# Ledger of designs, part 42: peptides against a protein of PDB entry 4PN1

Target 1, 261 residues: chain A of PDB entry 4PN1
Amino acid sequence: KIEMNFLNKPIVPDTTKVISNFLTHYLITEPVEHVEIEAKLGTLIDLETQNRFEFPVMNETILNPEFNLRTRFESDMTASEHKYLNEFLNQAFRDSQKPGRLPFAYKHTKQVDLFYETEDNSRDKIRVSKNQSDNQVLACVKKRRVADLFLYCPNDAFDIRISISDELPVSMPSGNQQPSLTRLKDRVGYVHQEIKIDLTKTTQNDPVYDTTERHELEVEFGNIADLRDRAQKAKDGMEAPLFRRVQLFMDNVRILRREHS

## One batch from the design tools (peptide; aimed at target 1 F22 L149)

Design b1_p21_1_s3 (made by RFdiffusion4, then SolubleMPNN; from b1_p21_1, 8 letters changed)
Fold by OpenDDE base, seed 2:
Structure b1_p21_1_s3 (fold): chain B 261 residues (1-261), chain A 21 residues (1-21)
Amino acid sequence: as target 1 above (261 residues)
Amino acid sequence: MIVEASEDDNFLESDLKPFTE
């Protein structure tokens, strides 16, 4: 017989604790009402060198948000990388359909996001999302970025940004108002155990500038109510359920950030 | 709508047509 450690008790990785605390803050302590919690794959860029940020660590580490490291996060990836991940996830989907596995769900969506200025000219724009095929309104929201947590991952192809956002439902803009920006989104979504994995190709047309295209991969908590419940339990002294969910989330992220062509 | 994942959904093969209001 073997034991897991000298106490023979489960140990939670420090990363899990830090992330859990971060999430708990915006779920419970200073709650965001319409919270979206996602991790994006990308690259931490050193503003001075314009290359990937270099830090004297040898593995995954959470950067302290209190320090200005003169970095930016680029959530874009190459078309080739995006294609590879698409193929990888397609295979993962197929494998999950086999007996004895929990299956992925899959959804392909094409939508148009129309951005409108607010009456007060605030920084937060109103986003109207429509289905490309039938122009059906899918959502009308004002999205606010609340907080970010960055993970530097020197051993992997990508670094990670975990973001807290508030997606406030709002009324449709007036019929006479013109959008300030239009984006086309082609999204392939995979869901496994209520963790959403989205590959998104975003195309932005500008009348003056060339069309820009972005390729992103994001991992999102698909059940916020459950996550909030777990966070509340954690605040009440029962941390295990939250840690388990965060661990699952991060393991999925870790799998994806290690994949590359 | 939920569908089965396939290579047919590869983004590199997708054509995002311009949107007209």
Scores: peptide ipSAE 0.017, ipTM 0.476, DockQ to the pose 0.018
OpenDDE base, seeds 1, 3, 4, 5: peptide ipSAE 0.009, 0.011, 0.015, 0.007; ipTM 0.461, 0.408, 0.492, 0.381; seeds 1, 3, 5 fail the geometry check

Design b1_p21_1_s4 (made by RFdiffusion4, then SolubleMPNN; from b1_p21_1, 8 letters changed)
Fold by OpenDDE base, seed 2:
Structure b1_p21_1_s4 (fold): chain B 261 residues (1-261), chain A 21 residues (1-21)
Amino acid sequence: as target 1 above (261 residues)
Amino acid sequence: SIVEASEDNNYLESDLKPFTE
């Protein structure tokens, strides 16, 4: 007979606990009403060296947000990396269609995001998202970044930023208001077990500056209601459901951040 | 893989069809 450990009880990694607590705070303790929770692949950059941040650790490490490490997070990747991940996810999609597997869902979306200044000149802009093909309004929101949690991943191609955002639905800007910024988004989305994986190519046209392009990969919790329920249960002393969901989320992130061209 | 700048291939265009559960 083999036991899992000397207590013969499941043990939860610290990473899972820390992330779970982080999520619980913004789901339950100080709840964000229209919460979006996503992880982006990118690179922690040392502001002093402008190179990837270096820390004396040998594996995945959650950085303490109480310390200013003088870093920035770059969520952009190269076109080659982005293409590779697209191919990888396409293959994963195909493989998941086989008998005995849970299939991916897939969606390709091309949208334009129009950003408008608020009447109070707040830092948060109103984003109107439209379908590029028919100009149908998809969303009108005011997005606020609430919190970030950074994972330094020295063994992988990418570091991770987990972000809590509030996407508040708001009324459309007045018809006479001009957008301050316009972005084109080409997004392919993969959904597996309500975890969303998005590859997004963002193009920004500036009349003065050259067109800029960004390539991002994000992993998002697709069922916030379920996650909130799990977080509430965790607060009530039943942590296992939350831990399992966070573990699933992080495993998907870990798979992706290990892939590189 | 080095994607040459000239290959402005919209690689995100895949032959994948939307799958609805």
Scores: peptide ipSAE 0.104, ipTM 0.613, DockQ to the pose 0.029
OpenDDE base, seeds 1, 3, 4, 5: peptide ipSAE 0.087, 0.048, 0.055, 0.092; ipTM 0.611, 0.537, 0.482, 0.608

Design b1_p21_2 (made by RFdiffusion4)
Pose (drawn by RFdiffusion4):
Structure b1_p21_2 (pose): chain A 256 residues (1-205, 211-261), chain P 21 residues (1-21)
Amino acid sequence: KIEMNFLNKPIVPDTTKVISNFLTHYLITEPVEHVEIEAKLGTLIDLETQNRFEFPVMNETILNPEFNLRTRFESDMTASEHKYLNEFLNQAFRDSQKPGRLPFAYKHTKQVDLFYETEDNSRDKIRVSKNQSDNQVLACVKKRRVADLFLYCPNDAFDIRISISDELPVSMPSGNQQPSLTRLKDRVGYVHQEIKIDLTKTTQNTTERHELEVEFGNIADLRDRAQKAKDGMEAPLFRRVQLFMDNVRILRREHS
Amino acid sequence: SEWIEESESYFEPINEIIEES
């Protein structure tokens, strides 16, 4: 007989607790009506060296946003790094279809991105996405970035950025208006337990941009868990962000 | 931010590392 600790009850990892606080704030305390919560793989770049961020730590660590660490985030990876993750996810996809497993879901999208500027002093963009096939509109949203949280991961090829955005559905722009940006997007979507794993390849109309992003697919349920956490019963919220971060961690450690 | 105040103990050793660096 073995116990996990001298209390024999599970304890919350420090990082899971902190991220739960970050998510509860923008879900409940200062709520975002149309919130998108996603984490992207990438690289933390030191502004002076223009290389990967160096920090005297040995494990995955959350950076305090109230400190100026002179750093930016590169949400990009090589074609090989993108293909490697594609193969790994495909293998993980088929293994989930076997008996006793909760299966993956799959959705492949070939669409066009159209970005517009706003009439306001804000730096928001109006995004119009269309099918590359029939050109029917998939979405028309005004997107505002609310908050970011950076995880430096010295033991891995990737760092993590957790972004909280606000995607408000808006009406279509006028025809007599030039889009600020137009590009193709090849999004390969995997879904497991309502956690979305998106593998995107965007083509600039040339330059290619490969990304991997992991997002909560069921915000309404997550908002409910954030409410219960604010009221004392915080176990379901913890179990949720633990699952999210563990998925993000598995994909982060996958590299040649 | 409220969530940073609730997470103060987590950031104390990280802040010391940043100040000493």

Design b1_p21_2_s1 (made by RFdiffusion4, then SolubleMPNN; from b1_p21_2, 13 letters changed)
Fold by OpenDDE base, seed 3:
Structure b1_p21_2_s1 (fold): chain B 261 residues (1-261), chain A 21 residues (1-21)
Amino acid sequence: as target 1 above (261 residues)
Amino acid sequence: SEWLEKNRDFFLPLEKLLLES
């Protein structure tokens, strides 16, 4: 008989614990009401060199937010990398439809995001999202970035930003108000075990900058209520359910960041 | 939008792939 270790019990990686604690803070301790939790693939850029950040570590590492490392995060990839990930996820979808597997769900959405200034002249803008096909309003929200956690991944094509956001539903802007910014969004979404993976191509017309095209991949917790329940249990001394869910999330992220064309 | 129409085939059509398999 083979045992997994000398205790014959599972152990939890430190990365899982750190991320779990980070999430628990904004789910339970200082709860964000309309919380969105996502990981984006991108690159940590060293502000001094303008190249990818180099840190003296040899594997996936959560950066301590208490230290200013003079970095910025670019949540973008090349069109070819994005295309490869699309092909990869399509294959994963197909494979998951086989007997004995848990299937992916798939959705393709084309939408327009209209950004409006707020009456209080706050930095946060109101975003109205409309379906391109029928112009139906999908959402009207004011999104606030609450916190970020960065993972430096020296062995992979991408670094990771985990973000906590508050998506506050708000009333539609007045009919006479003009949008300050328009964003065109083409998105394919894959859902597996309530973890959502989105590939997004975005075109933005900026009055100051030339029209920019971005290619993004994000991984999101699709069931916040369940996650909050797990976090509460963790605060009450039962950590295993939360750890398992975070491990699942991170394993999906790890799979994706290793893929390259 | 014109851009969306121009880029309609950016993503690989999964539905088509499924029908061909």
Scores: peptide ipSAE 0.216, ipTM 0.725, DockQ to the pose 0.012
OpenDDE base, seeds 1, 2, 4, 5: peptide ipSAE 0.000, 0.000, 0.000, 0.028; ipTM 0.239, 0.270, 0.227, 0.549; seed 4 fails the geometry check

Design b1_p21_2_s2 (made by RFdiffusion4, then SolubleMPNN; from b1_p21_2, 11 letters changed)
Fold by OpenDDE base, seed 2:
Structure b1_p21_2_s2 (fold): chain B 261 residues (1-261), chain A 21 residues (1-21)
Amino acid sequence: as target 1 above (261 residues)
Amino acid sequence: SEWLKENASFFEPLRELLLKS
């Protein structure tokens, strides 16, 4: 007979606890009403060197947000990396359709995002998302970035930013308003166990600058209500359900950030 | 946009599954 440890009880890694606490804060303690919680793959860049940030650690490390490390996070990747991840996820999708597995769901969306300035000239813009094919309005929101948590991953191709955002539904801008920015998004979404993985190509048409394309991969909690429930239970002293959900989320992130061409 | 249509390079795994099924 083998036991898990000398207590014969599950132990939760600190990473899971820290992330769980971070999420609980914005789910329960200071709740964000229309919360979006996502992890993006990218690179922590040292502002001084303009290279990938180097920290004297040998594994995945959550950076303390109280410290100004003079870094920025770039959520972009190369087209080649993005293609590889697409192929990887396509294979994972196919494999999940086999008997005995939980299947992925898949959705491909092409949309146009129109950004409008607010009347109060706030930093937060109104985003109107439309389906590219029929120009149907999909959403009209004011997105506010609430908080970020950064994971430095020295052994992997990518670092991670976990972001808390508030996506407040708002009324459509006045017909007299012109968008300040338009973005085309080509997104493929994979959903497994209510964790959503999105590959997105974003094209921005700038009348002055050349068209720029960004390639992003994000992992999102697809069931916020369930996550909030788990977070509430955690506040009430039952942490296990939240830890399990966060562990699942992070394992998916870890799989993806290790993949490279 | 026409540009998006031309640059829609994502492989759609559902199409592949449907073709094999």
Scores: peptide ipSAE 0.044, ipTM 0.364, DockQ to the pose 0.011
OpenDDE base, seeds 1, 3, 4, 5: peptide ipSAE 0.000, 0.005, 0.000, 0.012; ipTM 0.324, 0.347, 0.248, 0.370

Design b1_p21_2_s3 (made by RFdiffusion4, then SolubleMPNN; from b1_p21_2, 11 letters changed)
Fold by OpenDDE base, seed 5:
Structure b1_p21_2_s3 (fold): chain B 261 residues (1-261), chain A 21 residues (1-21)
Amino acid sequence: as target 1 above (261 residues)
Amino acid sequence: SEWLEKNRSFFEPLEELLKKS
């Protein structure tokens, strides 16, 4: 018989603790009411070099938000990388349907997002999402980015941005208001153990700029109520449930960020 | 708009792949 360590107890990775604390803050301490928590795959770009940021570390590292590293995060990838991930996830879906596995759920959606300026000229825009096929309104929200946590991943194809957002449901814009921006979204979503993995191709028709396409992969906590409950328990001294959920989330992210064409 | 109608699926249809499997 072997033991996992000299205490024979599980050890929580430091990354898990840091992320858990980050999440707990915006779930419990300063709670965001309509919170969305997602990780996006992308690249940390050094603003000075316009190349991928280089930091003197050899593995996954959470960057300290207190430091201005003069970086931007590009939540985009090439079409080929995106296609590879689509194929990869399709295979993962198929494999999960086998006996003894927990299955993925799959959904393919096409929607149009219309962005409207707020009457108070706030930085936050109102987003009206409609189904592309029948123009049915799916959502009308005001999304506010609350916080970001960046992971520099030198050994992987992508860096990671974990974002806390507030998606406040709001009333529809006035009928006389024109959208400032229209965005088409083609999205395939994979859900496994209440972790959502979305591949999204976004086509944006900017009235000022040329049409731009983006290819994004995002991983989202699909059960915020459960996560909030776990975070509350963590604040109350029982951290294990939160750590386990964050570990699951991060393992999925780690799998995906290593995959590339 | 014509722009809205030209949205082709970028993704490999999973349903078609499942049928081939």
Scores: peptide ipSAE 0.092, ipTM 0.649, DockQ to the pose 0.012
OpenDDE base, seeds 1, 2, 3, 4: peptide ipSAE 0.049, 0.000, 0.053, 0.053; ipTM 0.598, 0.258, 0.623, 0.587; seed 4 fails the geometry check

Design b1_p21_2_s4 (made by RFdiffusion4, then SolubleMPNN; from b1_p21_2, 11 letters changed)
Fold by OpenDDE base, seed 4:
Structure b1_p21_2_s4 (fold): chain B 261 residues (1-261), chain A 21 residues (1-21)
Amino acid sequence: as target 1 above (261 residues)
Amino acid sequence: SEWLEKSRDYFEELEKLLLES
């Protein structure tokens, strides 16, 4: 017989606790009403060198948001990396359809996002999302970035930004308003155990801005109600369900950020 | 992967222990 450790009890990684506490704050303590929680793959760039930042650490590390590290996060990757991840996820999708597995769901969406200035000149823009094919309105929201948590991952292809956002449904802009920015999005979405993985190719179609195509991968909690319930239980002293869900989320992120062409 | 399965085992066991307490 073997035991897990000298207490023979599970040990929760510190990373899981930190992230769980971060999420609990914006789910329960100071709750965001229309919360979106996602992790994006990208690169922490040193503003001084314009290269990937180098921290004196040797593994996945959550950066303390109280410190200004003079970095920016580039939520982008090369076309080849994006293609590789797409192929990787396609294979994962196929494998999950086999007996004994939990299957992925798959969706391919092409949409256009139109950004409008708010009447009150708020920093946040209104985003109208439409299907490219028939111009059907999919959503009209004002997205506010509430908080970020950055993970420096020196051993992996990508660093991670975990973001808390408030996506407030709002009324459509007036018909006489022109969008300040238009983006075309080609999105391939995978869902497994209510964790959403999206590969997105974004092209700016506003002539005023750079038309360079961006390649993004994001991982999102697909069941916020369940996550909020787990967070509430954690506040009430039962942390395991939240820890498990966060661990699942982060394991998926870790799998993806390790993959590269 | 082996590491993923181990991770799952830890948290599943944790849930079990907490539910039993």
Scores: peptide ipSAE 0.021, ipTM 0.507, DockQ to the pose 0.024
OpenDDE base, seeds 1, 2, 3, 5: peptide ipSAE 0.012, 0.000, 0.014, 0.000; ipTM 0.384, 0.305, 0.379, 0.294; seed 5 fails the geometry check

Design b1_p21_3 (made by RFdiffusion4)
Pose (drawn by RFdiffusion4):
Structure b1_p21_3 (pose): chain A 256 residues (1-205, 211-261), chain P 21 residues (1-21)
Amino acid sequence: KIEMNFLNKPIVPDTTKVISNFLTHYLITEPVEHVEIEAKLGTLIDLETQNRFEFPVMNETILNPEFNLRTRFESDMTASEHKYLNEFLNQAFRDSQKPGRLPFAYKHTKQVDLFYETEDNSRDKIRVSKNQSDNQVLACVKKRRVADLFLYCPNDAFDIRISISDELPVSMPSGNQQPSLTRLKDRVGYVHQEIKIDLTKTTQNTTERHELEVEFGNIADLRDRAQKAKDGMEAPLFRRVQLFMDNVRILRREHS
Amino acid sequence: LTMPQSFFEEIQEIIDREIEE
């Protein structure tokens, strides 16, 4: 017989607790009506060296946003790194279809992105996405970035950025208005336990941009867990962000 | 960010502990 600790009850990892606080704040305390919560793989770039961020730590660590670390985030990866993750996810996809497994879901989207500027002093963009096939509109949203949280991962090829955005559905722009940006987007979507794993390849109208993003697919249920956590029963919220971060961690460690 | 100060203090304690190790 073996116990996990001298208490024999599970304990919350420090990171899971902190991220739960970050998510509970923008879900409950200062709520965002149309919230999107996603984490992107990429690289933390030191502003002076223009290389990967160097920090005297040996494990995955959350950076305090109240400190100026002179850093930016590159949400980009090589074509090989993108293909490698594609193959790994495909293999993980088929293995989930086997007996005893909770299966993956799949959705491949070939669409066009149209970005517009706003009339306000804000730096928000109005995004219009259409099918490349029939050109029917998939979405028309005004997107505002609310908060970011950066995880430096010295043992891996990637760092993590957790973004909290606000996607408000809005009406279509006028025809007599030039879009600030127009590009193709090849999004390969995997879904497991309502956690979305998106593999995106955008083509600028030339420059290509390869990304991998992981997002909560069921916000309403997550908001409910955040409420229970604020009222004491915080176990379901912890179990949720633990699953999210562990998925993000698996994809982060996958590299040649 | 409008997070409670305790949130930032808790992150700083984690960073200090990781630097000491």

Design b1_p21_3_s1 (made by RFdiffusion4, then SolubleMPNN; from b1_p21_3, 14 letters changed)
Fold by OpenDDE base, seed 5:
Structure b1_p21_3_s1 (fold): chain B 261 residues (1-261), chain A 21 residues (1-21)
Amino acid sequence: as target 1 above (261 residues)
Amino acid sequence: SSLPKEFYDEINKMIEKQIAE
């Protein structure tokens, strides 16, 4: 007979705890009302070398946000990597339809995002999202980046940025306003156990990126209400439900970041 | 819970396209 450990009880990975606490802060302590929580695959770039940053660690590591590491996060991948992940997720989708499994949901969307400057000249732009096929308005929001948590993953193809954003619903811009930026977005979305996995091809004129077309993969918590409930329970001393949900999320992220062409 | 046929058709189309590329 074997036991898990000398207590014969499961333990929670430290990464799970740190992320859980991070999320709890912005879900409960200083709650973001219209919170979006997503992880993007990308690369931590050293601003000095313009190469991937080299941290003195050998495994997945959450970077301390209190330190300015002189890095930027590039949420992009090659077309080949994106294609590989798409194929991988397609196979995962098919496999999940088999008896005894929980199935993926699938959705393909093509939308145009129109960005408008705010009247107060704030950094936050108003984003109007429309369906490309019928020009139906899908959303009109003012998105504010609240916080980021970076995971350096030296053994994987990608590093991870977990972002907390506030997507405030706002009224449509006035008819006389012109968009400052137009983005075409081709998104393939997979949902499993309310975790959303999106592969996105974005075409835009972006001064930050050299390429007009970007290939992104994001993993998002699809049920914020449930997550907030779990976070509240954690604050009340029952941490297990939150830890389980965060663990699920991170396992999905880990699966994806390990896949490469 | 099964997905609508249209979803399967779409994903198959995507797969075929990916294979062709």
Scores: peptide ipSAE 0.017, ipTM 0.507, DockQ to the pose 0.014
OpenDDE base, seeds 1, 2, 3, 4: peptide ipSAE 0.000, 0.007, 0.000, 0.000; ipTM 0.269, 0.257, 0.270, 0.250

Design b1_p21_3_s2 (made by RFdiffusion4, then SolubleMPNN; from b1_p21_3, 10 letters changed)
Fold by OpenDDE base, seed 4:
Structure b1_p21_3_s2 (fold): chain B 261 residues (1-261), chain A 21 residues (1-21)
Amino acid sequence: as target 1 above (261 residues)
Amino acid sequence: SSLPQSFYDEIDELIKKEIEK
């Protein structure tokens, strides 16, 4: 007979605990009402060297937000990398349709995001999302970035930013307002066990930005209500359900960040 | 470089075919 360890009980990786605590804070302790929780694949760039950040660690490491490391996060990848990930996810989709598996869901969306300045000139902009084909309004929100957690992944193609955002539904801007920025999004979305994986091609014509096209991969918790429930249970002393959900999320992220052409 | 729209269309078609099986 083989046991898991000398206690014969499951043990949770420290990474899972740290992330779980981070999420619990913004789900329960200081709750964000319209919370979005997503991980983006990208690169931590050292502002001094303009190269990928280098830290004296040998594996996946959550960076302490209390320390200013003078980095920026570039949530972008090459077209080749993006294409490869798309093909990879397509294959994963196909495989999941086989008997005995939990199937992926798939959705292809094309939308235009219009950004408007707020009346109070706050840093947060109003985003109006419309369907590209018929110009139907899909959403109107004011998105505020609440917190970030960065994972430095020296052995993988990408670093990770986990973001907590507040997506507040707001009224449409007045008809006389002009958008300050227009962004086209072509997104393919995969959903597996309520974890959303989005590949997005973003095109923008903004004089402020030199780059007009971006390729992004995002992983998002698709069921916030369930996650909040799990976080509440964790605060009440039952941590296992939250840990399991966070572990699932992070395993999906880990799979994706390890893939390369 | 940019991915052509044809790429996304092709993927959508491929996925559609798999869903129909």
Scores: peptide ipSAE 0.028, ipTM 0.619, DockQ to the pose 0.013
OpenDDE base, seeds 1, 2, 3, 5: peptide ipSAE 0.006, 0.000, 0.020, 0.022; ipTM 0.315, 0.249, 0.577, 0.577; seeds 2, 5 fail the geometry check

Design b1_p21_3_s3 (made by RFdiffusion4, then SolubleMPNN; from b1_p21_3, 10 letters changed)
Fold by OpenDDE base, seed 5:
Structure b1_p21_3_s3 (fold): chain B 261 residues (1-261), chain A 21 residues (1-21)
Amino acid sequence: as target 1 above (261 residues)
Amino acid sequence: SSLPKSFYEEIDELIKKLIEE
């Protein structure tokens, strides 16, 4: 007879615990009301070298936010990498439609984001999102970045930033206000077990600079209410449901960051 | 460089076919 370990009980990876605690803080302890929780694929850049940061570790490592490592995170990839990931996800979608699997859902969205300055001249801008085809207003929000957790992944193509944001619904800007910035977003979204995976091409026109394009991949918790409930249970001493959900989320992230053209 | 516009359109067609099957 084979046992899992000397206790014959499942154990939780330390990474899962650390991330779970991080999420619990902003879900329960200091709760963000309109919370968005996402992981972005990108690169940790060393500000001194302007190259990918080199940390003396051999595997996936959560960086301690208390240390200033003099890094920035670039949430971008090449068009080739983006294409490869899209093809990969398309195949995953196709395979998931087979009998005995849980299917992906798919959505393609084209939107324009208009950014407006706030009356109080705060750093946070109001974002009005409209459907590109019919100009229907999809959302009007003020997004605030609350916290970040960085994972250095030396064996993979991408590093990871997990972000906590507050997306506060706000009233539309006055008709006399002009947007300070306009972004076009072309997004394909894949949803599996309420985990949302988005590939986004962003085009930004600058009057001074040439048109810039970004290619991003993000993974988001699609059911925040459920996640909050799980976090509350964890706070109350029942951690397993939260750990399972975080593990699922991170496994999806790990799959994606390993794929490269 | 930017992804060709035709890329996502092709995907949409593929996905539509898959959903209809």
Scores: peptide ipSAE 0.170, ipTM 0.754, DockQ to the pose 0.013
OpenDDE base, seeds 1, 2, 3, 4: peptide ipSAE 0.020, 0.140, 0.148, 0.114; ipTM 0.358, 0.728, 0.737, 0.716

Design b1_p21_3_s4 (made by RFdiffusion4, then SolubleMPNN; from b1_p21_3, 10 letters changed)
Fold by OpenDDE base, seed 5:
Structure b1_p21_3_s4 (fold): chain B 261 residues (1-261), chain A 21 residues (1-21)
Amino acid sequence: as target 1 above (261 residues)
Amino acid sequence: MSLPQSFYDEIDELIKKQIEE
């Protein structure tokens, strides 16, 4: 007979606990009202070398945000990497449609984001999102980055940034205001068990700078209400539901960051 | 470099076909 361990009970990975606590803080303790929680694939860049950050660890590790490591996170990948991930997710989609599996949902969206400066000259911009085909307003929000948690992944092609953001609905900018930035987003979205995986090609038109393009992969919690409920239960002493959901999220992230062309 | 729009269009069509099957 085989047992899980000497207690014959499940054990939760430390990474799961740390992330769960991080999320609980911004879901329950200091709750963000219109919270967005996403992980982006990218690269931790050492500001001194402008190369990928090097830390003396041999596996996935959460970096302590209290330490200034003089890094920046670049949430970008090459077109070839993006293509590979798209193909990978397409195959995963197809496989999930088979009997006995939980299916992916798929959506292809094209939108334009218009960014406006706020009257108070705050760092936060107002984002008006429109459907690119018919200019239907999808959202008007002021997005504030609340917190980040970085995972250094030396064995994988990408590092991970988990971000907490507040997307506050706001009134439309005045008609006399001009956008400071226009961003076209071509997004291929996959949803599995309420975890959203988005591959996004972004074209940014800056009136001052040249047009820039980015290729991003994002993993997002698709059911914040459920997550908040789980976090509340965790605060009340029942942590298992939150841990399970975070584990699912992280497993999806881990799958994606391990895939490389 | 960015992927051409044709790539995404192709993928969209492939996925649509799969959904319809």
Scores: peptide ipSAE 0.035, ipTM 0.554, DockQ to the pose 0.013
OpenDDE base, seeds 1, 2, 3, 4: peptide ipSAE 0.021, 0.000, 0.015, 0.009; ipTM 0.390, 0.236, 0.449, 0.275; seed 2 fails the geometry check

